# Designs tried in a protein design run: peptides against a protein of PDB entry 3C66. Part 12

Target 1, 189 residues: chain A of PDB entry 3C66
Amino acid sequence: KSWANLFEKNDFFFRYKFYLEITAYTRGSDEQHLKWSGLVESKVRLLVMKLEVLAGIKIAHPFTKPFESSYCCPTEDDYEMIQDKYGSHKTETALNALKLVTDENKEEESIKDAPKAYLSTMYIGLDFNIENKKEKVDIHIPCTEFVNLCRSFNEDYGDHKVFNLALRFVKGYDLPDEVFDENEKRPSK

## One batch from the design tools (peptide; aimed at target 1 R168)

Design b1_p12_5_s3 (made by RFdiffusion4, then SolubleMPNN; from b1_p12_5, 7 letters changed)
Fold by OpenDDE base, seed 3:
Structure b1_p12_5_s3 (fold): chain B 189 residues (1-189), chain A 12 residues (1-12)
Amino acid sequence: as target 1 above (189 residues)
Amino acid sequence: SYTLHSSFVIDL
């Protein structure tokens, strides 16, 4: 069986009990976001390598494609809200207060000229080695090193009003709705 | 700063 058939989207978000979400945020231009998200994406493999060598991690498997979304984001408070609420099924409904930019509405004058927050989210599926009696795995160090690597690449990426990077550890049942197709049932607890 | 939404200490 080719590795390609093992990593169809449909199986990836059901295979693991745990996921690490990496979201690059940009409140600015599409060009700014493309540069920022592209940089972050290019470094994910280094994070995976650092996770795989941890004694408690059996597998760290990246999903191959980012999930892209954008919202009308008129205020800094809206941008903070997006960063707080995004990436969890429990909290993502709060984003319904904002205008999601879609292919159908992007040409509307009110949306075209509006300030936007852009999001690119990458997922890493995690399998843990329970046999080694380690009840706890700490991934703080590799995650911090990853963030520092991304933000130190260009001085402009230090501006938290424009560029942000979030890491979220989630359980499979709490993944955002965006990862599932319309015909797929969310994993149960 | 980066945003940590969860503890990176994972209880298995």
Scores: peptide ipSAE 0.167, ipTM 0.804, DockQ to the pose 0.752
OpenDDE base, seeds 1, 2, 4, 5: peptide ipSAE 0.161, 0.054, 0.163, 0.160; ipTM 0.798, 0.657, 0.802, 0.800; seed 2 fails the geometry check

Design b1_p12_5_s4 (made by RFdiffusion4, then SolubleMPNN; from b1_p12_5, 5 letters changed)
Fold by OpenDDE base, seed 1:
Structure b1_p12_5_s4 (fold): chain B 189 residues (1-189), chain A 12 residues (1-12)
Amino acid sequence: as target 1 above (189 residues)
Amino acid sequence: SYTLHSDMVIDL
């Protein structure tokens, strides 16, 4: 079971040319993030179902596990920067200016009581029907419906200072480093 | 509001 899951992970981020990233952000408590990210994660399957029925989408395949990270986030500007830079290999190096919370450092006094931004990211691999080379695939509608579904569940999720939700369409060569093991080579263009 | 980081209209 664990070996099959590792094998599925390694192939997933190489299998598709295109990915949809869904990131739930929380600047607040771990408890607030667990509720928010858990809600978002629970709705991803509904988004997949809506993507699969679109003309031009051949496959929409969700990755089964979220990627979780957290940063020390002292200011609102830091929180905006995280949301702007996260989820792309081209921009993620800007996050090195912030302190990543790890299992090794989480008990440090400077980190333990610091304001934090929590991130949970889900990935959907996308394959398209190329036969109609001139057809634009518009995924805006299902993505907007998904965001509205998540944010309408509780009035607290309307507070953009605390809770945010981002969707990013990314090519396989521009996926964040977190999805690859240290021994794996990033997909080429 | 929500953040869309890219055009959700995919030109194939």
Scores: peptide ipSAE 0.175, ipTM 0.808, DockQ to the pose 0.755
OpenDDE base, seeds 2, 3, 4, 5: peptide ipSAE 0.163, 0.054, 0.163, 0.158; ipTM 0.804, 0.653, 0.804, 0.800

Design b1_p12_6 (made by RFdiffusion4)
Pose (drawn by RFdiffusion4):
Structure b1_p12_6 (pose): chain A 189 residues (1-189), chain P 12 residues (1-12)
Amino acid sequence: as target 1 above (189 residues)
Amino acid sequence: SAKIYNSVFTPD
């Protein structure tokens, strides 16, 4: 074999059928999002610990990098549809109605200056100890405990017209396009 | 408030 093989990109978004995504939103400024998403990101490892000790959870595998994007966001209505529609491949298409900030356009006049909404998403891939028959698996408490941990006593993130946090359980085929690069086809049926 | 989707589910 060769050195090029050792350094082949991982296949995180193909190896699991289930993913938990944690999303920090900011309809505000760049530094408001830096602090906010920074806080949330700092707690994600704790969710891994809370999840992984559970009977039923075989593994809770965090990816190493947050997925980041921002949109021009004039109205409260837009910020809300972003939260609603972001996270699933079935629905992320609706985001095309808003202007996405890219490598090419981040420097343009009508974009550099426009109010923006910011997203930061982390992925925890899940695998399961499948109990007995096809049964429901409840991981709600560790998820809400994680949410309650996303707080600061010296910084108010209470204005939800500005700051928001969301979690989604998303099957592999339904992951957002952003996680697969230019090479990779997405998982199927 | 934070939104949590599909915290109870049946794995394949």

Design b1_p12_6_s1 (made by RFdiffusion4, then SolubleMPNN; from b1_p12_6, 5 letters changed)
Fold by OpenDDE base, seed 4:
Structure b1_p12_6_s1 (fold): chain B 189 residues (1-189), chain A 12 residues (1-12)
Amino acid sequence: as target 1 above (189 residues)
Amino acid sequence: MARLENTVFTPD
């Protein structure tokens, strides 16, 4: 299959047992988020390249499109909760306590002018070349370097009250619901 | 500091 076919949503979230989620968070303006997420997204290819050269990693394939979401985020605690709970099916139900911003509700006065947290999430599908199933894979260094690369781009991105970045290793059965269409069944354990 | 979760794992 051509590289192009790997970037189609169709089977991407069923193809791998393991994923690396990269989420850019912004509690601020849409413009701030666009700049921050755009930067993060622009660097994902560099992370992929660093992952691919790790001895335990056979494949690191990025999904080409971010998943976008935003929540009404009135407090810093809400922002921390979003960052804690997002990106895993096990925990994402906690986000139901917050108002998801949608195209249908974004013009409501209570939502339009509310503080928001914006999320852009990129996915990397991972396949491993491990002879011994007990061997550990360590991606900490590439991930840390990626974070440093993103955060060092602009001094403003050092403000953790506004800009955050998460990298989460997730099993396919624990991917957020957003990656699946309504007619798709989540992978089983 | 960024949130790095499960960066050391056993792919089982």
Scores: peptide ipSAE 0.503, ipTM 0.937, DockQ to the pose 0.860
OpenDDE base, seeds 1, 2, 3, 5: peptide ipSAE 0.499, 0.498, 0.502, 0.498; ipTM 0.935, 0.936, 0.936, 0.936

Design b1_p12_6_s2 (made by RFdiffusion4, then SolubleMPNN; from b1_p12_6 with K3R Y5E)
Fold by OpenDDE base, seed 3:
Structure b1_p12_6_s2 (fold): chain B 189 residues (1-189), chain A 12 residues (1-12)
Amino acid sequence: as target 1 above (189 residues)
Amino acid sequence: SARIENSVFTPD
C-alpha cells in the first residue's frame, strides 16, 4: 500500500468527505512543544494501522506534514478555549480573540516573552465501507489507545496544564481554514 | 482526560 499519490495538499483535503484531526497542544516553551509534538507525530502511523483494520473503515490515509500555529496564551482559560474552538471551521473564529504569533510579529516585545500555546495538527483522510448507510462507526478505542501511548511515554506529559492531545472527527466542509490555500474554495456540504 | 471528540459517528 502506497500513499505517494496523496502528498499534494490541495488534492488531499478535497479527496475525502471525512477527516480525523490529531492536535498536540503545549502551553510552555517551544522546546517542550517540539518534544511533545514530535512524539505524537511519530505515533500517528500506529493509529492509522489500527484504524485500517476496522470493518467500517475502507481507507485511512495520513497527511504527512503537520500544521503549526501558536497563540499568545496568558491564562489557563485561554488555553482551554483554544482546545475547545480549534479544529472546526464553525468555531475557529473564536480564536480571533487571541493574538496569533506570526513570523512578522514574533519579535515584538509584547509577544516575544508572552506565554504561548503551541499547536501541531496531523490529518488522516477517511473513506468508509458503510457510507450512505445508517450504521455507525466507532473509533473510540483506537483513539484512546493512541492517547495512552503518547501520554505514557514520559511522566511529564501527564501535566494537562502544559501538554494536551485532542482527536476530532471532522467533515470535509468543516475543516479549519489552515488546510486551504487562498486560491482554494472550501468543499461544500 | 484526553479530548476525543465525535469518535462515534455515521459517515453520511
Scores: peptide ipSAE 0.539, ipTM 0.940, DockQ to the pose 0.796
OpenDDE base, seeds 1, 2, 4, 5: peptide ipSAE 0.538, 0.441, 0.542, 0.535; ipTM 0.941, 0.923, 0.941, 0.940; seed 4 fails the geometry check

Design b1_p12_6_s3 (made by RFdiffusion4, then SolubleMPNN; from b1_p12_6 with S1M K3R Y5E)
Fold by OpenDDE base, seed 4:
Structure b1_p12_6_s3 (fold): chain B 189 residues (1-189), chain A 12 residues (1-12)
Amino acid sequence: as target 1 above (189 residues)
Amino acid sequence: MARIENSVFTPD
């Protein structure tokens, strides 16, 4: 299968046992989020390059398109909750306590003018080449470097009340529901 | 500080 075919959704979220999720969060305007998420997305390729050269990583393959969502986010606590609960099937149900912004509801007065948290999530599929199944893989350094790279781009991105960035290692069976179509069954453990 | 979760793991 060509690289080009792997950049489409197709079976991407079934192909790997492990994924790295990169989520850019913005509690502010859509314009702020567009700039922030766009920056983060533009740097993902650099993270991939750093991951590919790590011992034990056989493949680091990015999914080329972000997943976009937004929530009504009236408080900082709500924003923290979003960042805590998003990105894992185990915890994402907690987000049901918040109002998801959709194309159907975005023009409602109560939603249109509400404070919002915007999310853009990129995925990297990971395959490993380890001799011993007990061997640990540490991707903390490249992840930290990536965060620093994104955060250092503009001083405004240092404001954690507005801009946040999360990198989460997730098993395929624990991917968020958003990555699967209605007719797709999530991978089993 | 950014959130980096489960960056040390044992695959399989």
Scores: peptide ipSAE 0.515, ipTM 0.939, DockQ to the pose 0.869
OpenDDE base, seeds 1, 2, 3, 5: peptide ipSAE 0.511, 0.423, 0.510, 0.500; ipTM 0.939, 0.922, 0.939, 0.937

Design b1_p12_6_s4 (made by RFdiffusion4, then SolubleMPNN; from b1_p12_6, 5 letters changed)
Fold by OpenDDE base, seed 3:
Structure b1_p12_6_s4 (fold): chain B 189 residues (1-189), chain A 12 residues (1-12)
Amino acid sequence: as target 1 above (189 residues)
Amino acid sequence: MPRIENSVFIPD
């Protein structure tokens, strides 16, 4: 990574107090995930547009690159656990119970033939308008519309046993470790 | 169903 890229990333994940995580999950083949995650990622800009017009949101800034990971996922319970625990620093350690697929181990027979869950996550930094007297911003409508848009693109995406999509509101200090380099200090409360 | 966080608090 270039210095410029590192600086851009560092600035992004330290700039905002709040983030929206958009994660596409696939328990199936990498081809299935490529199509699903690609679709979701292609629609993120539409969500950004809908968020920025909401009263109380000053800026909705998408990070340009997705974060990718995959786990050996032998059961549906494991798949649900991943969806429950991923995306938060306080809960992500539970994922250590699963085998993370890496470039170093992906060719091992026990891993390459195992059922897998694939994850692709996009991040949106959020800046709120404090000048208005509104205390709370409801993002339910734009988020729901986004999910419906993605799910309706292909009837196969209605199979929640294979394809899932989660949107998580996260505070900066609770961002997953994946967004920080080893030499970076996590934001504090 | 997908998990959606639908509310945010504006910081003081």
Scores: peptide ipSAE 0.038, ipTM 0.686, DockQ to the pose 0.666
OpenDDE base, seeds 1, 2, 4, 5: peptide ipSAE 0.032, 0.037, 0.037, 0.037; ipTM 0.687, 0.689, 0.681, 0.685

Design b1_p12_7 (made by RFdiffusion4)
Pose (drawn by RFdiffusion4):
Structure b1_p12_7 (pose): chain A 189 residues (1-189), chain P 12 residues (1-12)
Amino acid sequence: as target 1 above (189 residues)
Amino acid sequence: SAKIFNSVFTPE
């Protein structure tokens, strides 16, 4: 074999059938989002610990990089549809109605200056100890405990017209396009 | 308030 093989990109978004995504939103400034998403990102490891000790959870595998994007966001209505529609491949297409900030256009006049909404998503891939028969698995408490941990006593993130946090349980075939690069086809049926 | 989707589910 060769050195090129050792350095082959991992296949995180193909190896699990289930993913938990944690999303920090900011309809505000760049630094408002830096602090906010920074706080949330600092707590994600704790969710891994809370989840992984559970009977039923075989592994809670965090990916090493947050997925980031921002859209021009004129109206409150837009910020809300972003939260609603972002996160699932079934629905992320509706985001095409808004202008996405890219490598090419981040420097343009009508974009550099426009109010923006910011997203930061982390992925925890899940695998399960499948109990007995096909049964429901409840991981709600560790998820809400994680949410309650996303706080600061010296920084108010209470204005939800600005700051928001969301979590989604998404099957592999339904992961957002952003997680697969130019090479990779996405998982199927 | 934070939104949590599909915290109860049946794995395939």

Design b1_p12_7_s1 (made by RFdiffusion4, then SolubleMPNN; from b1_p12_7, 6 letters changed)
Fold by OpenDDE base, seed 3:
Structure b1_p12_7_s1 (fold): chain B 189 residues (1-189), chain A 12 residues (1-12)
Amino acid sequence: as target 1 above (189 residues)
Amino acid sequence: MPRIENSVFIPD
């Protein structure tokens, strides 16, 4: 990574107090995930547009690159656990119970033939308008519309046993470790 | 169903 890229990333994940995580999950083949995650990622800009017009949101800034990971996922319970625990620093350690697929181990027979869950996550930094007297911003409508848009693109995406999509509101200090380099200090409360 | 966080608090 270039210095410029590192600086851009560092600035992004330290700039905002709040983030929206958009994660596409696939328990199936990498081809299935490529199509699903690609679709979701292609629609993120539409969500950004809908968020920025909401009263109380000053800026909705998408990070340009997705974060990718995959786990050996032998059961549906494991798949649900991943969806429950991923995306938060306080809960992500539970994922250590699963085998993370890496470039170093992906060719091992026990891993390459195992059922897998694939994850692709996009991040949106959020800046709120404090000048208005509104205390709370409801993002339910734009988020729901986004999910419906993605799910309706292909009837196969209605199979929640294979394809899932989660949107998580996260505070900066609770961002997953994946967004920080080893030499970076996590934001504090 | 997908998990959606639908509310945010504006910081003081």
Scores: peptide ipSAE 0.038, ipTM 0.686, DockQ to the pose 0.663
OpenDDE base, seeds 1, 2, 4, 5: peptide ipSAE 0.032, 0.037, 0.037, 0.037; ipTM 0.687, 0.689, 0.681, 0.685

Design b1_p12_7_s2 (made by RFdiffusion4, then SolubleMPNN; from b1_p12_7, 6 letters changed)
Fold by OpenDDE base, seed 5:
Structure b1_p12_7_s2 (fold): chain B 189 residues (1-189), chain A 12 residues (1-12)
Amino acid sequence: as target 1 above (189 residues)
Amino acid sequence: APRIENSVFVPD
């Protein structure tokens, strides 16, 4: 299928066995996050291009829409916890300890002015070329180059206390709940 | 620090 067919959520998160998650984190202002996440998102196409040329990767298809979330994040430890636990169904329940900011609660006094951690996540579906009989596929190089590219764009983005960027390789059955509708059943192993 | 999780893997 063409990329155009993958622009809809529909079956994207059921189509592949493997996904690469790209998450931009910001502990700061909405404006800071907008700039940071926007930059990261604008560079995803470059990562896709680098992944596509790897011998072991048959397909690298991005889901074009980012997933947005934000949490009340009063401490740096909370920020680290978010970065550690987010992105996997196995661990994401730990995030329930934090207050998720929603349209319904964002105007509450305790939330409105609270320190926030903002998350923007892009997904790339991966299909591997098993015919090449590759024992291993290493995506570390292109991923590292991507991170360096984003981090080096602006001096401010080197501040890990504010801006972070993580790439996580995830199996389809371990995708976060956010990618599925309430009436959808997550893929099985 | 930036993280790259499970960047080396065996395809199914």
Scores: peptide ipSAE 0.042, ipTM 0.694, DockQ to the pose 0.836
OpenDDE base, seeds 1, 2, 3, 4: peptide ipSAE 0.038, 0.039, 0.039, 0.040; ipTM 0.683, 0.687, 0.698, 0.725

Design b1_p12_7_s3 (made by RFdiffusion4, then SolubleMPNN; from b1_p12_7 with A2P K3R F5E)
Fold by OpenDDE base, seed 4:
Structure b1_p12_7_s3 (fold): chain B 189 residues (1-189), chain A 12 residues (1-12)
Amino acid sequence: as target 1 above (189 residues)
Amino acid sequence: SPRIENSVFTPE
């Protein structure tokens, strides 16, 4: 399929065994998150380019639309918990301890003015060369460079109390529930 | 240090 086809959800999250998750976190205002996540998203193509040239990586295809979520986040510990638990089906149930902000509840007084953590997550599907499938792949350098690129854009983004950026390599069967429709069954191991 | 998880892996 063409790149254009891969940019739609379709079977993107069933197409690959491996994914790289890029999550921009903001504990602050919606405006802050819009700027931060927008920046991160604008740089994803650069990361893809760096991944594609790695010997072990055959394909690095970005899913073009971010997944958005936000939680009531009253404490810094909650913020850390979100960053720790989000992005993996194994651990995402821990997020149930926090109040998910939805269109239905966002106007409630207890939620509307509450401190919030905003999340925007981009996904890159990964395929690897057959000859290298049994060898270790190291994507740490490109990922680090990507983080540095994003954080260096504005000095404000150095404030980890507000802005954070996480990259997580995840197998398809461990993708968060958010990537699947209610009528879809997640891949098995 | 940036939060980069599982960046070294065997793709199996």
Scores: peptide ipSAE 0.534, ipTM 0.944, DockQ to the pose 0.784
OpenDDE base, seeds 1, 2, 3, 5: peptide ipSAE 0.530, 0.043, 0.508, 0.494; ipTM 0.944, 0.727, 0.940, 0.937

Design b1_p12_7_s4 (made by RFdiffusion4, then SolubleMPNN; from b1_p12_7, 4 letters changed)
Fold by OpenDDE base, seed 4:
Structure b1_p12_7_s4 (fold): chain B 189 residues (1-189), chain A 12 residues (1-12)
Amino acid sequence: as target 1 above (189 residues)
Amino acid sequence: MPRIENSVFTPE
């Protein structure tokens, strides 16, 4: 497949054994999230560049479209829970305790004006060099630099009560359900 | 501190 084809969903979430998830969180307004997530998304290519030059990484391929979701988030504890549980199939069921905002329910009185947490998640597929498969790979530095880059862009983004950014290394079989269509089977462990 | 999870791993 061409590089361009790999930017489509297609088999992207089946192509790699490993993925890096980049999730921008906002507990605030949609406008705040739009700015924050937009910034994060605009910087993903820089992270990719840093990952690609690591000796153990053969390829770092970004999926070009973010996954969007939002939850009613009445408390800071709920916000922390979202950040803790989201991004892994193993833990994402805990999010069922919160009300997912959908097009169908967003106008309901109990949801419309409720505090919300917004999530935008980008994915990077990772492949590793055969020679290094038995070696540890450390992507902490480029990830940290990425977070710092995003958070330093605006002073407001230093407010962790509102804006958060998480990077999570995830195996393909542990990807969130959102990346798969109903007719797709999750990769096996 | 940034939330970076499982950034050190063996890709097996």
Scores: peptide ipSAE 0.401, ipTM 0.921, DockQ to the pose 0.803
OpenDDE base, seeds 1, 2, 3, 5: peptide ipSAE 0.363, 0.056, 0.050, 0.049; ipTM 0.912, 0.734, 0.730, 0.728

Design b1_p12_8 (made by RFdiffusion4)
Pose (drawn by RFdiffusion4):
Structure b1_p12_8 (pose): chain A 189 residues (1-189), chain P 12 residues (1-12)
Amino acid sequence: as target 1 above (189 residues)
Amino acid sequence: ELEVFPEFISIS
């Protein structure tokens, strides 16, 4: 074999059938999002611990990088549809109605100056100890405990017209396009 | 199929 093989990109978004995504939203400024997403991101490892000790959870595998994007966001209505529609491949297409900030256009006049909404998503890939028969597995408490941990006593993130946090349980075939690069086809049926 | 809850959580 060769050195090129050792350094082959990992296949995180193909190896699990289930993913938990944690999303920090900011309809505000760049630094408002830096602090906010920074706080949330600092707590994600705790969710891994809380999840992984559970009977039923075989592994809770965090990916090493947050997925980031921002859209021009004029109205409150837009910010809300972003939260609603972002996260699933079934629905993320509706985001095309808004202008996405890219490598090419981040420097343009009508974009550099426009109010923006910011997203920061982390992925925890899940694998399960399948109990007995096909049963429901409840991981609600560790998820809400994680949410309650996303706080600061010296910084108010209470204005939800600005700051928001969301979590989604998303099957592998339904992961957002952003996680697969130009090479990779997405998982199927 | 396996069912896992919650499917969605938001602070809003």

Design b1_p12_8_s1 (made by RFdiffusion4, then SolubleMPNN; from b1_p12_8, 7 letters changed)
Fold by OpenDDE base, seed 5:
Structure b1_p12_8_s1 (fold): chain B 189 residues (1-189), chain A 12 residues (1-12)
Amino acid sequence: as target 1 above (189 residues)
Amino acid sequence: ELIIEPEYLSTR
């Protein structure tokens, strides 16, 4: 199959049993988030390269388009909750307690000028070398190096009250709803 | 079962 088919949304999120989610969080302005998320996105290819050379990983394939979302985020506790609950189908329902910003509601007076948390999420599909009886794969070093690379780019990105970065290992059946279209069925276990 | 470490890493 051509590389082009691997970049189609519908094929990508059904192709792998496992995914690494990379989420850039910003509790601040849209401009701050664009800079932060753009930086993170620009470095994902370096993480992929480091993952691909691990003995337990057969394939690390990035989805090229970020998923964008934003929530009204009036408190630091709300920001912590977003970071805790986002990225898993099992936990994402908790985010319903917050106001999701949409194209339909973004111009409402209560939303337009409200404090917001912005999220940009990149996905890496993972295939593992199961034949080698490796029950455990350690990705700590590549992930930590990636986080440090992003945060060290600008001193402002060290302010975890504004800028955060998370990496989450997720099974395909536990991917967030955002990756599926309305007509698509979530993968089963 | 495949175990990945870490399953979650965050700057927060």
Scores: peptide ipSAE 0.668, ipTM 0.959, DockQ to the pose 0.844
OpenDDE base, seeds 1, 2, 3, 4: peptide ipSAE 0.650, 0.512, 0.572, 0.604; ipTM 0.957, 0.935, 0.944, 0.949; seeds 1, 2 fail the geometry check

Design b1_p12_8_s2 (made by RFdiffusion4, then SolubleMPNN; from b1_p12_8, 6 letters changed)
Fold by OpenDDE base, seed 2:
Structure b1_p12_8_s2 (fold): chain B 189 residues (1-189), chain A 12 residues (1-12)
Amino acid sequence: as target 1 above (189 residues)
Amino acid sequence: ELIIEPEFLTTS
């Protein structure tokens, strides 16, 4: 398959057994989120470069399109819950307690003026050079460097009440539902 | 089994 086919959604989320999710969170305005997520997205290529050179990583392939979602987020506790529960199929059902903002409901008065949490998620598909059954791959350093790079770009991004960044290692079968179309079957365990 | 560390990193 050509490299171009790796950027097709359907192929990408079935191609790899493992993914790294990078989620930028913003509890604030859409403008704040656009700036924050745009910054994070602009740095993903640097993370990829650092991952590719790690022992045990054969491929780190970014999916170039972010996944966007937003929730009504009236409390800080709700924002913490979003950050805890998002990014895993096992836990994402907890987000059903929150009002998802959609094109259909965004103009409702109860939603339009409500505090919101915005999420932008980037995915990196990972292939590993597993020679031994007990290989450990430590991604802590490149991930931490990435977080620091994003957070240090502007002092405003130090406000954890507004701006957050999470990296989650997930298996393909535990990817969020948002990455699959209605007609697509989730990868098997 | 492949061990990846960290499995989850958050800044919050």
Scores: peptide ipSAE 0.199, ipTM 0.834, DockQ to the pose 0.870
OpenDDE base, seeds 1, 3, 4, 5: peptide ipSAE 0.039, 0.047, 0.087, 0.055; ipTM 0.680, 0.681, 0.773, 0.687

Design b1_p12_8_s3 (made by RFdiffusion4, then SolubleMPNN; from b1_p12_8, 6 letters changed)
Fold by OpenDDE base, seed 5:
Structure b1_p12_8_s3 (fold): chain B 189 residues (1-189), chain A 12 residues (1-12)
Amino acid sequence: as target 1 above (189 residues)
Amino acid sequence: ELIIEPEYLSTS
């Protein structure tokens, strides 16, 4: 199968049992987020290369397009809640307490001028070498190196009140709803 | 069951 077919949205999120989510968060301007998320996205290929050489990982395939979302985020507590709840189908319903910014509502005065949290999420599909009876795979080192690489690029990215970065390991049945089209059925457990 | 460590890494 050509690499081009791996980048079709509908096939990618059904192909793997496991995914690594990389989310860049920005509580600030759209311009700040564009710079931060663009940096993170530019480094994902380096994380993939570090994951591929781990003995427990057979395949690490990045999805090439980020998922973009934004919420009205009036408080620091709301920003922490977004980071805690986002990226899992089990917990994402808690985000319904916040106003999601959409193309339909972005021009509303109450939303236009509101403080926002911006999210850009990259996905890596993972296949594991189960044959070696390795029940555990440690990805801590490559993930930490990736975070440090992104955060150390500019001193401004050290401000955790504005810029954050999270990595979440998720099962395909627990992927966020954003990865599926309205007509697509979530993978079964 | 396959266990991945960490399941979640945040910078916040």
Scores: peptide ipSAE 0.445, ipTM 0.925, DockQ to the pose 0.849
OpenDDE base, seeds 1, 2, 3, 4: peptide ipSAE 0.228, 0.441, 0.054, 0.107; ipTM 0.791, 0.924, 0.697, 0.781

